# Peptides against a protein of PDB entry 3V4O, part 182

Target 1, 234 residues: chain A of PDB entry 3V4O
Amino acid sequence: DQPLAKDKVALLIGNMNYREHPKLKAPLVDVYELTNLLRQLDFKVVSLLDLTEYEMRNAVDEFLLLLDKGVYGLLYYAGHGYENFGNSFMVPVDAPNPYRSENCLCVQNILKLMQEKETGLNVFLLDMCRKRNDYDDTIPILDALKVTANIVFGYATCQGAEAFEIQHSGLANGIFMKFLKDRLLEDKKITVLLDEVAEDMGKCHLTKGKQALEIRSSLSEKRALTDPIQGTEY

## One batch from the design tools (peptide; made by RFdiffusion4, then SolubleMPNN)

Design b2_p26_4_s2 (from b2_p26_4, 12 letters changed)
Fold by OpenDDE base, seed 4:
Structure b2_p26_4_s2 (fold): chain B 234 residues (1-234), chain A 26 residues (1-26)
Amino acid sequence: as target 1 above (234 residues)
Amino acid sequence: SEADKLYEEALKRQEKGEKALQSFAP
């Protein structure tokens, strides 16, 4: 009845101090808050800040090594990013200006690799700008993703709103994390939980019309971040 | 557990070579 996780592993990346791009503030506190919350959910959490391209790739590789059949994997990213042709790209702190796909990490590629591990749940929480990068005209040739029905994407599109709110409203967290942290520990299907976060963001006068959470999912089972870890595996 | 060992090893490797949040390590 209740789904079980073989294990629960999270990689949290917050990029703030970009060399060739505007600096951000929110990722530091957001990664900290999310780390604490996920630990309460018995996630094994690796949290990293200000990663170069090389470091990000290594971090993802190490994260993937922790994934296996039935493992819950969560990837959180806060920083600069863009989306071209349905592909989301996380921007390392040493990315050139302008950056291109070869300088960045493609989330869908990571998902592909996660699917190869036969994970029980794949959650991506991306707190980044998702504007098209006009300086990147590369169309990645990616193999079709397998239909695993265990994928959840949460896209928090900032458009500078988070930086504005932190600077002008005295908020410690980014906007997405402000609402996410209030619900993350709830024992609910992850898609339902994120829907409620989206609703909260929509009701808030600070975020209404400024920031929204987009949820894309293919989750056929009632899986929650609160799902217990299989005891026999330890 | 084996999973815990792998996690700790991965964390240590990241901490050595990457900008890890040391205070957040379990």
Scores: peptide ipSAE 0.034, ipTM 0.671, DockQ to the pose 0.020; fails the geometry check
Fold by OpenDDE base, seed 3:
Order: structure tokens, then C-alpha cells, then sequence
Structure b2_p26_4_s2 (fold): chain B 234 residues (1-234), chain A 26 residues (1-26)
């Protein structure tokens, strides 16, 4: 019995032209290429660049409203970020220097809202730094995700300055997207697909020991990005 | 490279003021 999606929706965010922080280049091409790939998978895609705090919050809120029972959702973010005691934060382009949690979007809060939507599949992919922000005094409050949330969380990380430069410099894809794009169209369970991407990153001499993909999942069903939409024949 | 071509295309769109590269379509 072929799994079916009620609908497929994706929000892609790439922040690069920061006002008070170093500019990035990789998010531009990564968002663009991922958009093209997801369109081939019949996703409805909104791709946004250089969002302020206000714009990011609105975009995420609108995305969450599109999530419903049986819907396949994908949220991708590339840009600056940080992690304090298990809380991860996406940094808007208008964030001050130094930034604090009140200036940023908390990933765990978004995940908490996603688990309430009864989605068929929800994928959250982060390509950002996970370094500690010493200027943020936020006390972490982490709730466990529901077992039935069908959420897959992928976190591409940089372990050092050299890895960051490799991932976010140049005119080519970032490191994560370089490997993801080669497998994204495969008809495989999404957790298996991401695991293979992680293995590819581990075998590459350029990224071995420098970059890693962390995968967390509450997905208990065989769901793939290639699953057909209800009412369509493939 | 293909990646360079994609970057150039995306850059052209950004220069034209396209903050949204793609939108939801029914």
C-alpha cells in the first residue's frame, strides 16, 4: 500500500546579508537549488532570502498554518545561528550584535508547534552554526516531542572556523547541500536518505572530521519525499 | 560548473529585488 500525502508544502529561508554580522554566500545558491529539487517532488515551495525578525516570524507562522492532518511539510533554514544548552536559534538579518534569544527564532518552539498538526511527514533541516552564545542568558526549557509527531529533524553542523569557511564560502553549494542534492530525489524513507547523506559526508576527505549531520526522528512510518499526493497518479 | 551557473542565476534574481524566489502555487 503506497503512502499518500494530503499535500506537500515547503518553506525555505536563506539569510546572508546581515546588517551587524558577517555576510554569507552559500545560502543563496543552496535555497535556489533546493527549490528546484522540491518542485520536481511536487512540493508547493516558498523560498525567501534575507528575512528580518518580523518577516521570519510571519513566514514560519504562515507555514505552520499550512500544516494539517496528512500534509507533508518541509522547513529549511540556512544562515547564522547558535545553540545554548539544547536550545537552537535562527538569526534574522536585522539581529543586533550581540544578538539574544529575544532577537531570534527558537527551533524547539517551532518543533513543539509542528507536533500538534498531525502531519503525515514534517522535515526540519538546519544549516547553521551551533556555537554557544555567551551573551544569551536564556534558561532552556525543553519538552519532548510527541511519539506520533512524524517529525524528522536534520542539523548540519560546523565544528570549527575552517569547516565554516568551507561550508559558507565560494560560489558553489554549501557542504550539506552538495551531498543532499545528490540523494534528495531518491524514493527512500526520509531517515534512510538522510543517513546516507551523513555517510557521504563522512567519506569525503574535505568534510571528514569537520562536518556532521545530526538526525533526530519521531517517524515510525515509511514516508518518503517522493510519496504521491492524494488524488494524483504517478 | 553547474553550481556556479545556479549561483549566477540566483544572484541576478536577487539584484532585481526578488526577495521571494518562489511562491506557493495551487
Amino acid sequence: as target 1 above (234 residues)
Amino acid sequence: SEADKLYEEALKRQEKGEKALQSFAP
Scores: peptide ipSAE 0.036, ipTM 0.696, DockQ to the pose 0.054
Fold by OpenDDE base, seed 1:
Structure b2_p26_4_s2 (fold): chain B 234 residues (1-234), chain A 26 residues (1-26)
Amino acid sequence: as target 1 above (234 residues)
Amino acid sequence: SEADKLYEEALKRQEKGEKALQSFAP
């Protein structure tokens, strides 16, 4: 039987114009492209750019409120980030220099909250570097993240500036989005789809050894972003 | 649905500029 979504909601965040950090360019185009694709998949999409800490926290809170039983949720972030001691942090545009964990949003905390929701499918996609922040020695006391059956986590990592964005067809996309956008509309189990994206990234000369996609999931059902919304099937 | 209501409310708040957001939302 075809799995059904109660509803489909997505929050896309792209941070570019940092006040105290190097500006980025790719998130603008990436968020725009992803917005258009997800709308074609009947997602209700909120796409936000250049969020302060306050705005990011509010946006995430609102997104979490939309997650409920049977709902398909997708959260995407593109911007600066860092990883310390296994904890990943998304950096708001108003973060100080240097930024600390208290100025940023902890990915693992958000994932934990997402896991508390009985979603039909929950996808979290991060496009940020996983470099250590040498100016933050804080170690959050968090329980180890346990990936649940309906949670899919994709983490696109870069090793250098040249791996963050590329020019393609006159547009400057992030490397992750370059490959994701070509497959996102495919009617495939989401983990299979992302695995194929990872393979494409691994085969491409431009990304080989520079960009990788890490996928974590225990998804046991054949859930796809193309799954119809409940009440619309025939 | 409840999700629709929450989504619409979020959009309204964005339109009002309450959070100074830059949005591609319709």
Scores: peptide ipSAE 0.020, ipTM 0.609, DockQ to the pose 0.019
Fold by OpenDDE base, seed 2:
Structure b2_p26_4_s2 (fold): chain B 234 residues (1-234), chain A 26 residues (1-26)
Amino acid sequence: as target 1 above (234 residues)
Amino acid sequence: SEADKLYEEALKRQEKGEKALQSFAP
């Protein structure tokens, strides 16, 4: 049987114009293109750029409110970030230099909240640096994701992303979005789709050894972004 | 649906040009 989504909602965040950190360029185009693609997949898309900590927290809170039983949710973030001890943090544009966990949004905390929503599918895509932040020694206690949460977490790892972004100012898209956009509309299980994106990235001479896609999932069902919305919802 | 209501509310906020929101949403 074809899986059905109760509804489809997406929040896309692209942070570029940092106050105290290097400016980025790719998130603008990446968010824009992803917005258009997700709309073709019948997602209701909220796309935001250059969010402060306050704005990011509010946006995520609002997104979480949209999640409900059977809903397909997609959260995408492009911008600066860091990873310490398995915890990933999204960096708002007004984050201080150096930034700490209290200035940033913890991805794992958001994932924890997402798993409580009994969604049909939750997709969290990160296009950010995974470099360690030596100025933050916080080790949050993380709960394991529920097996039934139907969460797919894609983490595009960029080594030296900041340097790459600056050096390749002529690139229209970030590397992750370059490959993602070519497959996003395919009618495939989302984990299969992302695996193929990862393979494409691995075959590219420009990305080999520089950027990889890590996929973590608790998806126990065949779910695709192309799954139709229940007729009663529209 | 509740999701629709929340989405529409978000869109309205974006349309108002709130300083806090820079969006590609219609």
Scores: peptide ipSAE 0.022, ipTM 0.584, DockQ to the pose 0.020

Design b2_p26_4_s3 (from b2_p26_4, 14 letters changed)
Fold by OpenDDE base, seed 2:
Structure b2_p26_4_s3 (fold): chain B 234 residues (1-234), chain A 26 residues (1-26)
Amino acid sequence: as target 1 above (234 residues)
Amino acid sequence: SEAEKAYEEALKRQAAGEKALQSYAP
């Protein structure tokens, strides 16, 4: 039995030109590459760069409006971020220094809202640092997540670790996207696909002991990004 | 587009070899 998606929707956010934080380069290229790949997979893709807090929140709201029962939702983020108490926070370009949770978007809150939409699959690809933000002492009170068994987190790095981009004269890919792009079109369960990406990343000499992919999932079905959209012919 | 140009340049640089890492840490 081939799993089917009612629809496939992706929101890609790449934040680079931070006002009060170091500027990044790779998100531009990474968002572009991922956009092209996801479109080949028949995702409806919205790709945005350098979003303020307000713009990010609006983008997420619009993304959520496209979600419905059985829809595959994919959120990709490349930029600055942190993780406190297991909660991932995406940092808008206009975030203050230091930033706090109130200045950022909590991924787990987005997940909760996606669950309310009864999505068929929730994929988060987070190309951000996951270090503790010592300047944020807020303990977020999150609503309990439902047991939907359709959640996949692909963290570009491990808890407490940093994500990196390849440093060249000019622009280059982030480490995560460098390897993800080579496998993204494969017709495999998304967790299997990411596991292979993790192995590929593990072979990179530059990131040894610095960055490793972490997969966190609760996925009870063989869902793939290549799954056909219901009612469509392929 | 700017993104397309950046991508093409990135590919060229990656093909030339990986040199160093830049952290996403703020």
Scores: peptide ipSAE 0.221, ipTM 0.624, DockQ to the pose 0.392
Fold by OpenDDE base, seed 4:
Structure b2_p26_4_s3 (fold): chain B 234 residues (1-234), chain A 26 residues (1-26)
Amino acid sequence: as target 1 above (234 residues)
Amino acid sequence: SEAEKAYEEALKRQAAGEKALQSYAP
């Protein structure tokens, strides 16, 4: 029995042109390629680049409005970020240096809001660093998450580690997207798909010992990005 | 592809002891 999605919606954010932090390049290419892939998977995709804090918050709000019961929601972020106490923070392009949690968007807060929408699947693909921010003393007290068993985190790197892009004058992917894009269209349970991506990334000589994909999931059903939308025939 | 060429160039740089990667850390 094939799982069905009520709808499939994705928000892709790529931040590159930071005002107070090193500029990046790969998010441009990565967002573009991921957009095309997700559209092939019949996702409704909103792709945005170089968002300020205000714009990011608005984008998330708009994304949440598209979510409802049984909808597959996917959030992709490429840019600067950090992780404190298991909470992932996406850094807007206008964030100060140093930045704090109040300047950033907490992914776990977004997850909570997605759960309130009773989504069918929540996928987070986070292409950012996961090092602790020592300048942020805030200990976020998050409300307990519901037990929905439909959550998948694909971290571009492991806890406490960095994510990288290829240093090149021309177009290049981030390390995570380089491997993700080759498997994203496969009709497999999303956790299985990401596990295969992890193995592929593990063979990368550039980032051996520096970057490794981490999967964190509570997914009790065989849900895939290829799952058909309810009411449609393919 | 251009992306693959970039990867190959990065490997060459790494082998030569040059910077091949950009960290997403600030």
Scores: peptide ipSAE 0.454, ipTM 0.892, DockQ to the pose 0.900
Fold by OpenDDE base, seed 3:
Parts: sequence; structure tokens; C-alpha cells
Structure b2_p26_4_s3 (fold): chain B 234 residues (1-234), chain A 26 residues (1-26)
Amino acid sequence: as target 1 above (234 residues)
Amino acid sequence: SEAEKAYEEALKRQAAGEKALQSYAP
């Protein structure tokens, strides 16, 4: 049977103009292109740039309010970040130098809250570095996750590794988005789609041995971003 | 496209030993 989504909602965040950290360029282009693609897939998309900690927390709260039983939720983030003890942290533009976990947003905490909404699918696309932050030794106490078997993580890079953008004066994507955008509209299970993106990215001569896509999933059903919304004909 | 041209130019820079990528690391 064709799986159906009750609705499809995406939050896209691109942080570039950091106050205390190096500025980035690609998130502007990547958020724009991803927005257009997801809208073609009938997602309701909220796209935001250069968010402070306060603004990021508010954006996530508003995003969660749009989630409900059977809804497909997608969170995309491009910017600075780190990973400590298996937890991913997104860095707001007003974060201090150095930053700690209390200055950042924990992705796993967001996932926990999404599970409480009984969503049909939870997708995280994280275009950030995953290096350990040696200035933060805090181990966050997180609530246990439920077994929902509807979770997909697409990491732009491997654990302990860095993510990159193309150095150019003009229009250029991040490495992850360069390959993701070519396949995002395909009618395939999301994990299969990302696997193909991983293969394409693996052929990139710029980032061989430096950046590789990692897929982490617990998805027991054939869910695709192309799945129709309940009550709508396509 | 402009993005594809940027990629091709980056490959040329890399081959020449020039900077081709920007890391997202702080």
C-alpha cells in the first residue's frame, strides 16, 4: 500500500554571519535551493537565516507546533556545529567563543519532542561539522527516546570529521547540498535516496578522504519525501 | 550553471595546490 502523510512540514536554518566565529557563505544558497525543492514535494517550508539562540529556540518551538500524528517533519541545518558523546549541537550566530552546550541547540532533544507528536516520519539533514568540542565537557541528561522506527539522519560528514563548502567568489553550494539537490525529487525510500547521494558524493575528488555522508536510520516502513498527502490527488 | 562552473574551477584550484574548500569548523 502507498504510504500517506497527514501533512509535510520542514524547518530550514542556515547560519552564516557569526559574531564570534568564521563566517560562511553556502548556507544562503543551500537553504534557498532546498526550499524550492521541498515546495515541489508539497512541503510547508519555513526558511530562516542567521538565527540567534533565542530565535532558533523559538523557530523550533513553532515547528513542533505544526507536527501531529502522521505528519512528516524535516529539519535541515547548515552552519557551525559539533558532536559530543553522540549528541549533535547546532550553533547560533550569537554563540560565544568558545561555545558550550548551554549556548547551543541539541538535535536529540528536538527528536525526543518530535516523537511525542507521533509523527509519521522524522528526517534530520545536518550540514555541519561533527568534531568534538574540547571546551565542553558537559554530558547532557536527555530523556530516553521511544521506539518509533520512523527516524532518518543524513549527516553531511562522518563522526569526528568536517563539512565543507566550495571556495568561490560567486554562486556555490556546500558539498552535501551539491549532491543532495540532484536526487531529492526522486520517488524512493528516503534511506535509499540518501544512499545514492552518498555514492555520488563519494566520487567527489574535492573531498575524498575528508568528507563522507553518513546515514543513521531506524525506518521500518517505505517512506519517501514524495509520499502524497492524505486526501490529495496527484 | 554557475554552481557547476564553481565546482570545475575548484577542481582546477585543487590540482594547482590552491585553496578549493572552506571548512565549517570554527
Scores: peptide ipSAE 0.447, ipTM 0.892, DockQ to the pose 0.846
Fold by OpenDDE base, seed 1:
Structure b2_p26_4_s3 (fold): chain B 234 residues (1-234), chain A 26 residues (1-26)
Amino acid sequence: as target 1 above (234 residues)
Amino acid sequence: SEAEKAYEEALKRQAAGEKALQSYAP
């Protein structure tokens, strides 16, 4: 039977114009292109750029309000970030230098809150670096996650590695989005789709040995971004 | 597309030993 979504909601965040960190370029294009693709998939999409810590937290709160039982939730982030002890931290544009976990948003905390909403699917697409932040010696104490078997992480890069964008005077994609956008509309289980993206990225000469897509999932059902919304004709 | 052109140019820069990528690292 075709899996159904109660609704489909996405929050896309692209941070570029950092106050105390190097500025980025690709998130602008990547968020725009991903927005258009997800809308074609009937997602309700909120796309935001250059968010402060306060704004990011508010955006996440509003996003969570749109989630409910059976809803597909997708969070995309492009910007600076780090990973400590398996926890991913998104860096707001007003983060200090150096930043600490208290200045950033922990993705796993967001996941915990999404699970409380009893969502049908939780997808995280994280286009950020995953290097350890040595300036942050805090070990986050997180509540245990529920066993929901509906979680998919698409990391733009491997643990301890960096994510890249194409350096260009004009508009260009990040490496992750360059390959993701070509397959995102395919009617496939999301983990299968991401696996194909990983293979495509693996052929990229620019980032061989530097960046590789990592998929982390606990998804026991054949859920796809193309799954129809309950109550709609298809 | 512009993005495709950027990719091709990046490959050329890389081949020439020039910087072709920007890291998202701080």
Scores: peptide ipSAE 0.461, ipTM 0.901, DockQ to the pose 0.893

Design b2_p26_4_s4 (from b2_p26_4, 14 letters changed)
Fold by OpenDDE base, seed 1:
Formats: structure tokens, C-alpha cells, sequence
Structure b2_p26_4_s4 (fold): chain B 234 residues (1-234), chain A 26 residues (1-26)
């Protein structure tokens, strides 16, 4: 039987114009193209650029309110970030230099809240650096994802992002989005789709050894972004 | 649904000129 979504909602965040950190280029185009693709998949998409800490927290809170039983949710973030002790943090544009955990949004905390929503599918995609922040000594407690959470977490590392963005003078996609956009509309289980994206990234000489996609999933069902919304003909 | 209401509220804020809220069209 074809799985059905109760609804499809997406929040896309692209942070570029940082006040105290290097500006980024890729998030603008990436958010734009991802928005268009998700709309083709019948997602209701809210796209936000250059969010302050306050705005990011509000956006995430509102997105979480959109999540409910059977809903397909997708959260995408492109911008600066860091990872300490397995905890990932998204950096708002108004974050100080150096930034700390209290200035940033903890991904694992968001994932924890997502799993409580009993979604049909929840995809969280991060396109940010995973470098350690030596100025943050906070060790958050990590909670394991629930088996029934149906969460798919994709983490694209940007070790070479600075070099990539410097080399590309024009508006171009980030590396992750470059490969993701080619497969996103495929009618495949989302984990399979992302695995293929990861393989494409691994085979490309431009990204090999520089950028990788880490996938974590609690998805036990064959769910795809192409799954129809309940009540629609397919 | 609550989800729809929340989404509509987000759209209202966008319409009100929230700087960070963007809507892209193909």
C-alpha cells in the first residue's frame, strides 16, 4: 500500500550575512532551489534567510507546531555551525564571536522535540560545518532517538565549503544541494535516496575526501517525499 | 488543523513584511 501523509510542511533556513562571522554565498541559492523542489512535492514551504537567534528560535518553534501525527515534516538549515561532543549547533547571524551554545540552536534538542510529534516522516537536513568550537565547554545530554520517531537526519559536512565558496565567484549551489537536487524528486524511500546522494558525493572528485553526508535514521517504514497527501488522488 | 493555522500565521507575518521571511517562486 502507498503510504499517505496527513500533510507536508517544510521549514528552510539559510544564514549568510553574519555580523561577526564570514559571510556565506551558497545558502541563498540552495534555499531557493530546495523551496521549488519541495513545492513540486506538494510541501507547504516556509523559507527564511538570515535569521537572528530570536528569529530562528521562533521559526523552529512554529515549525514544531506544524508537526503532528502523520504529518511529513522537513527542516533544512544551511549556514555556520559547529559540533561539540556529538551535539550540533546552528549559528544565527547575530551570534557573537566567539559564539557559544547559549547563542545557538541545538540540533539534538530539536530532534528530541520532533520525535514527540508522532510524524509520519520527519527529515532534518543540515548543511553546515562540523568543526569543534573551542570556546564552548557545554556538554549537553544526548537523548537517543525513539524507534517510532520516523526521523531521518542528514548531516552534510562542509570542511571544504570555504574553499568552494571562494572558488565560485558566481551564485552556485552548495555541494550538498548540488547532488541532492538531482535526486530529491525520485520516488524512493528517503533513506535510500539520501544514500544515493551520499554515494554521488563520494564518487565526485570535487567532493571526495572534502565533504560527506552522514545519515542517521529511525525510519522503519517505506516513506518517500513523493508520498501523496491523504485525500488527494494519485 | 493546528498545523495549517500555524502555517497561515507564518504567511501573515510574511505579508506583514517580516524581513527574514522569504517566499520563492519557480
Amino acid sequence: as target 1 above (234 residues)
Amino acid sequence: SEAEKAYEEALKRQAAGEKALQSFAP
Scores: peptide ipSAE 0.018, ipTM 0.574, DockQ to the pose 0.019; fails the geometry check
Fold by OpenDDE base, seed 5:
Structure b2_p26_4_s4 (fold): chain B 234 residues (1-234), chain A 26 residues (1-26)
Amino acid sequence: as target 1 above (234 residues)
Amino acid sequence: SEAEKAYEEALKRQAAGEKALQSFAP
């Protein structure tokens, strides 16, 4: 009676060793822990660290090619980013200072491409700052998610993203990952799961008013990360 | 597909303790 995934694939990107921007620490630990969790959920996980623009584009392109009918995909990014007029950009490690849109990957463009796929579930999680980049005058992309896209977009943001790390269980996680890892293995609809994570973040004194999780979805079907892959014994 | 092959190769490399980055290079 439970839904089945054709396959489960994940691409995790953690950028920390920037050439011309402040170095981060959390992405390493967060990608590591998320990798382990997703593997427990039978995802085929490719985790990549410190990607250049070229490498990021290639990685995303390859990931998109894996998305097909019934496939569960998860794309996670942790690193520097910015948001201008609703357009979000992931910043590669070799991005210049200041970085510009042509040097970065536009999240909305990727989401648009994801909508062309008939995925069973597509989760896009961003753990990056949402500061405005005054050096980028890119025109806003206003394209809503399609109802049939089965996309869940989670955007974790905090004030001073570069400085907010929480030491937990001997590891220094990002704030988002601290709460996400406690719930990710739960057999719940992914939007419900993320809502609970958002609530946990909102109730925690450490993160209340400082960190938030924005969730957008076009998911009309019950889908969970725990859904088994077709043809497996599970 | 080429993408699937690249992904599987990346997984194999990771399992072997190698960086998977090279699997995404054209």
Scores: peptide ipSAE 0.017, ipTM 0.586, DockQ to the pose 0.021
Fold by OpenDDE base, seed 2:
Structure b2_p26_4_s4 (fold): chain B 234 residues (1-234), chain A 26 residues (1-26)
Amino acid sequence: as target 1 above (234 residues)
Amino acid sequence: SEAEKAYEEALKRQAAGEKALQSFAP
């Protein structure tokens, strides 16, 4: 009676070397760590760094094509981003300064496309800021996710993350990944797992009041990243 | 499927060191 995945596919994007914006460091390590973990969970993982707008759009499009009934999909993004009135945007490395919505990928649009795929599970994880962009006047267009979409959206919000990334030399995990990696391999419903990650973040004095994980879910079934692929042994 | 093939090809491209892209794919 355990849920089975038809297949497991993941797209991981880490943007660091921005042309017109502050460079980041954490996405490199975070994407690397997450790649290794997801492979242990039998995901087919495409991991990309420093994507232009064109490359990001293509990567996301290709990822969406892999989503189908019963497929487990995971999309992870780490990099610059912003949120205006409920619309979240991922910023490509070639985005101008200031960047605008037309230069960026809208998260809500991607989520809308995901819900049409009838996936067994679709996880979208964002590790980016929710800062307001005063140069973008995009009007919010928010659609409710379909219950049948089985989408879990995790948004790790940081205060001052950019400043921290710039000031510190060396490579270390982002705060979100620091806690996520400790639980990702657990055989638990994904929403429970992420909730525990959120609790861990909340208990940590380093992140308390500075970073939180927002979870939105349309998942009505007990689905876990550890669920086996159909036709394979446990 | 065509999608699977495309994904596998993407993995291969990443492994080969695509010009503008960096990947951790083997």
Scores: peptide ipSAE 0.018, ipTM 0.584, DockQ to the pose 0.021
Fold by OpenDDE base, seed 3:
Structure b2_p26_4_s4 (fold): chain B 234 residues (1-234), chain A 26 residues (1-26)
Amino acid sequence: as target 1 above (234 residues)
Amino acid sequence: SEAEKAYEEALKRQAAGEKALQSFAP
């Protein structure tokens, strides 16, 4: 039988104009591109740029409240970030230099909250650095995703301090978005789709050895972003 | 829910060319 979504909701965050950190450019174009693609997939999309800590926390909280039984959710973040001992953190634009965990949003905490929801599908995509922050001593969070959570986590990162952008279709996208945008509309299980994106990144001479896509999933069902919303037929 | 209302309002603001951030304000 064709899988059905109760509803489709997405929150996209792109942080660029940091107050105390280097400014970025790619998130603007990437958020724009992803917004248009997700709308074609009948997602209700809220796209936000340059969020403070307070604004980010509020946006994520509101998004989490939208997650419920059978709902398809997608959360995307592009901006600065760091990773310490398996804990990943999204950095708001008003974060101090250096930033600490109390100034940032913990990805694993959000994932924990997501798994408490009975979503039909939940996709969390990160396009940020995974550098270690020596100024943060936060204790590692080791909670595993529940088998029934139906969560797919994609982590697109680059090694080192270098940021890479690629011209694609007349636009300057981040590397992850360059490859994601070509496949996102395909009617495939989301984990298969992301795996193909990862392969594309690995085969391209511009990205091989520089950027990679890490995929973690608790999805045991065949779910695709193209799945129709209940009450509609495609 | 209030969250749903805020989200829908944000969508409307985006469609109008406005920043949606205020819809998520407490």
Scores: peptide ipSAE 0.027, ipTM 0.622, DockQ to the pose 0.020; fails the geometry check

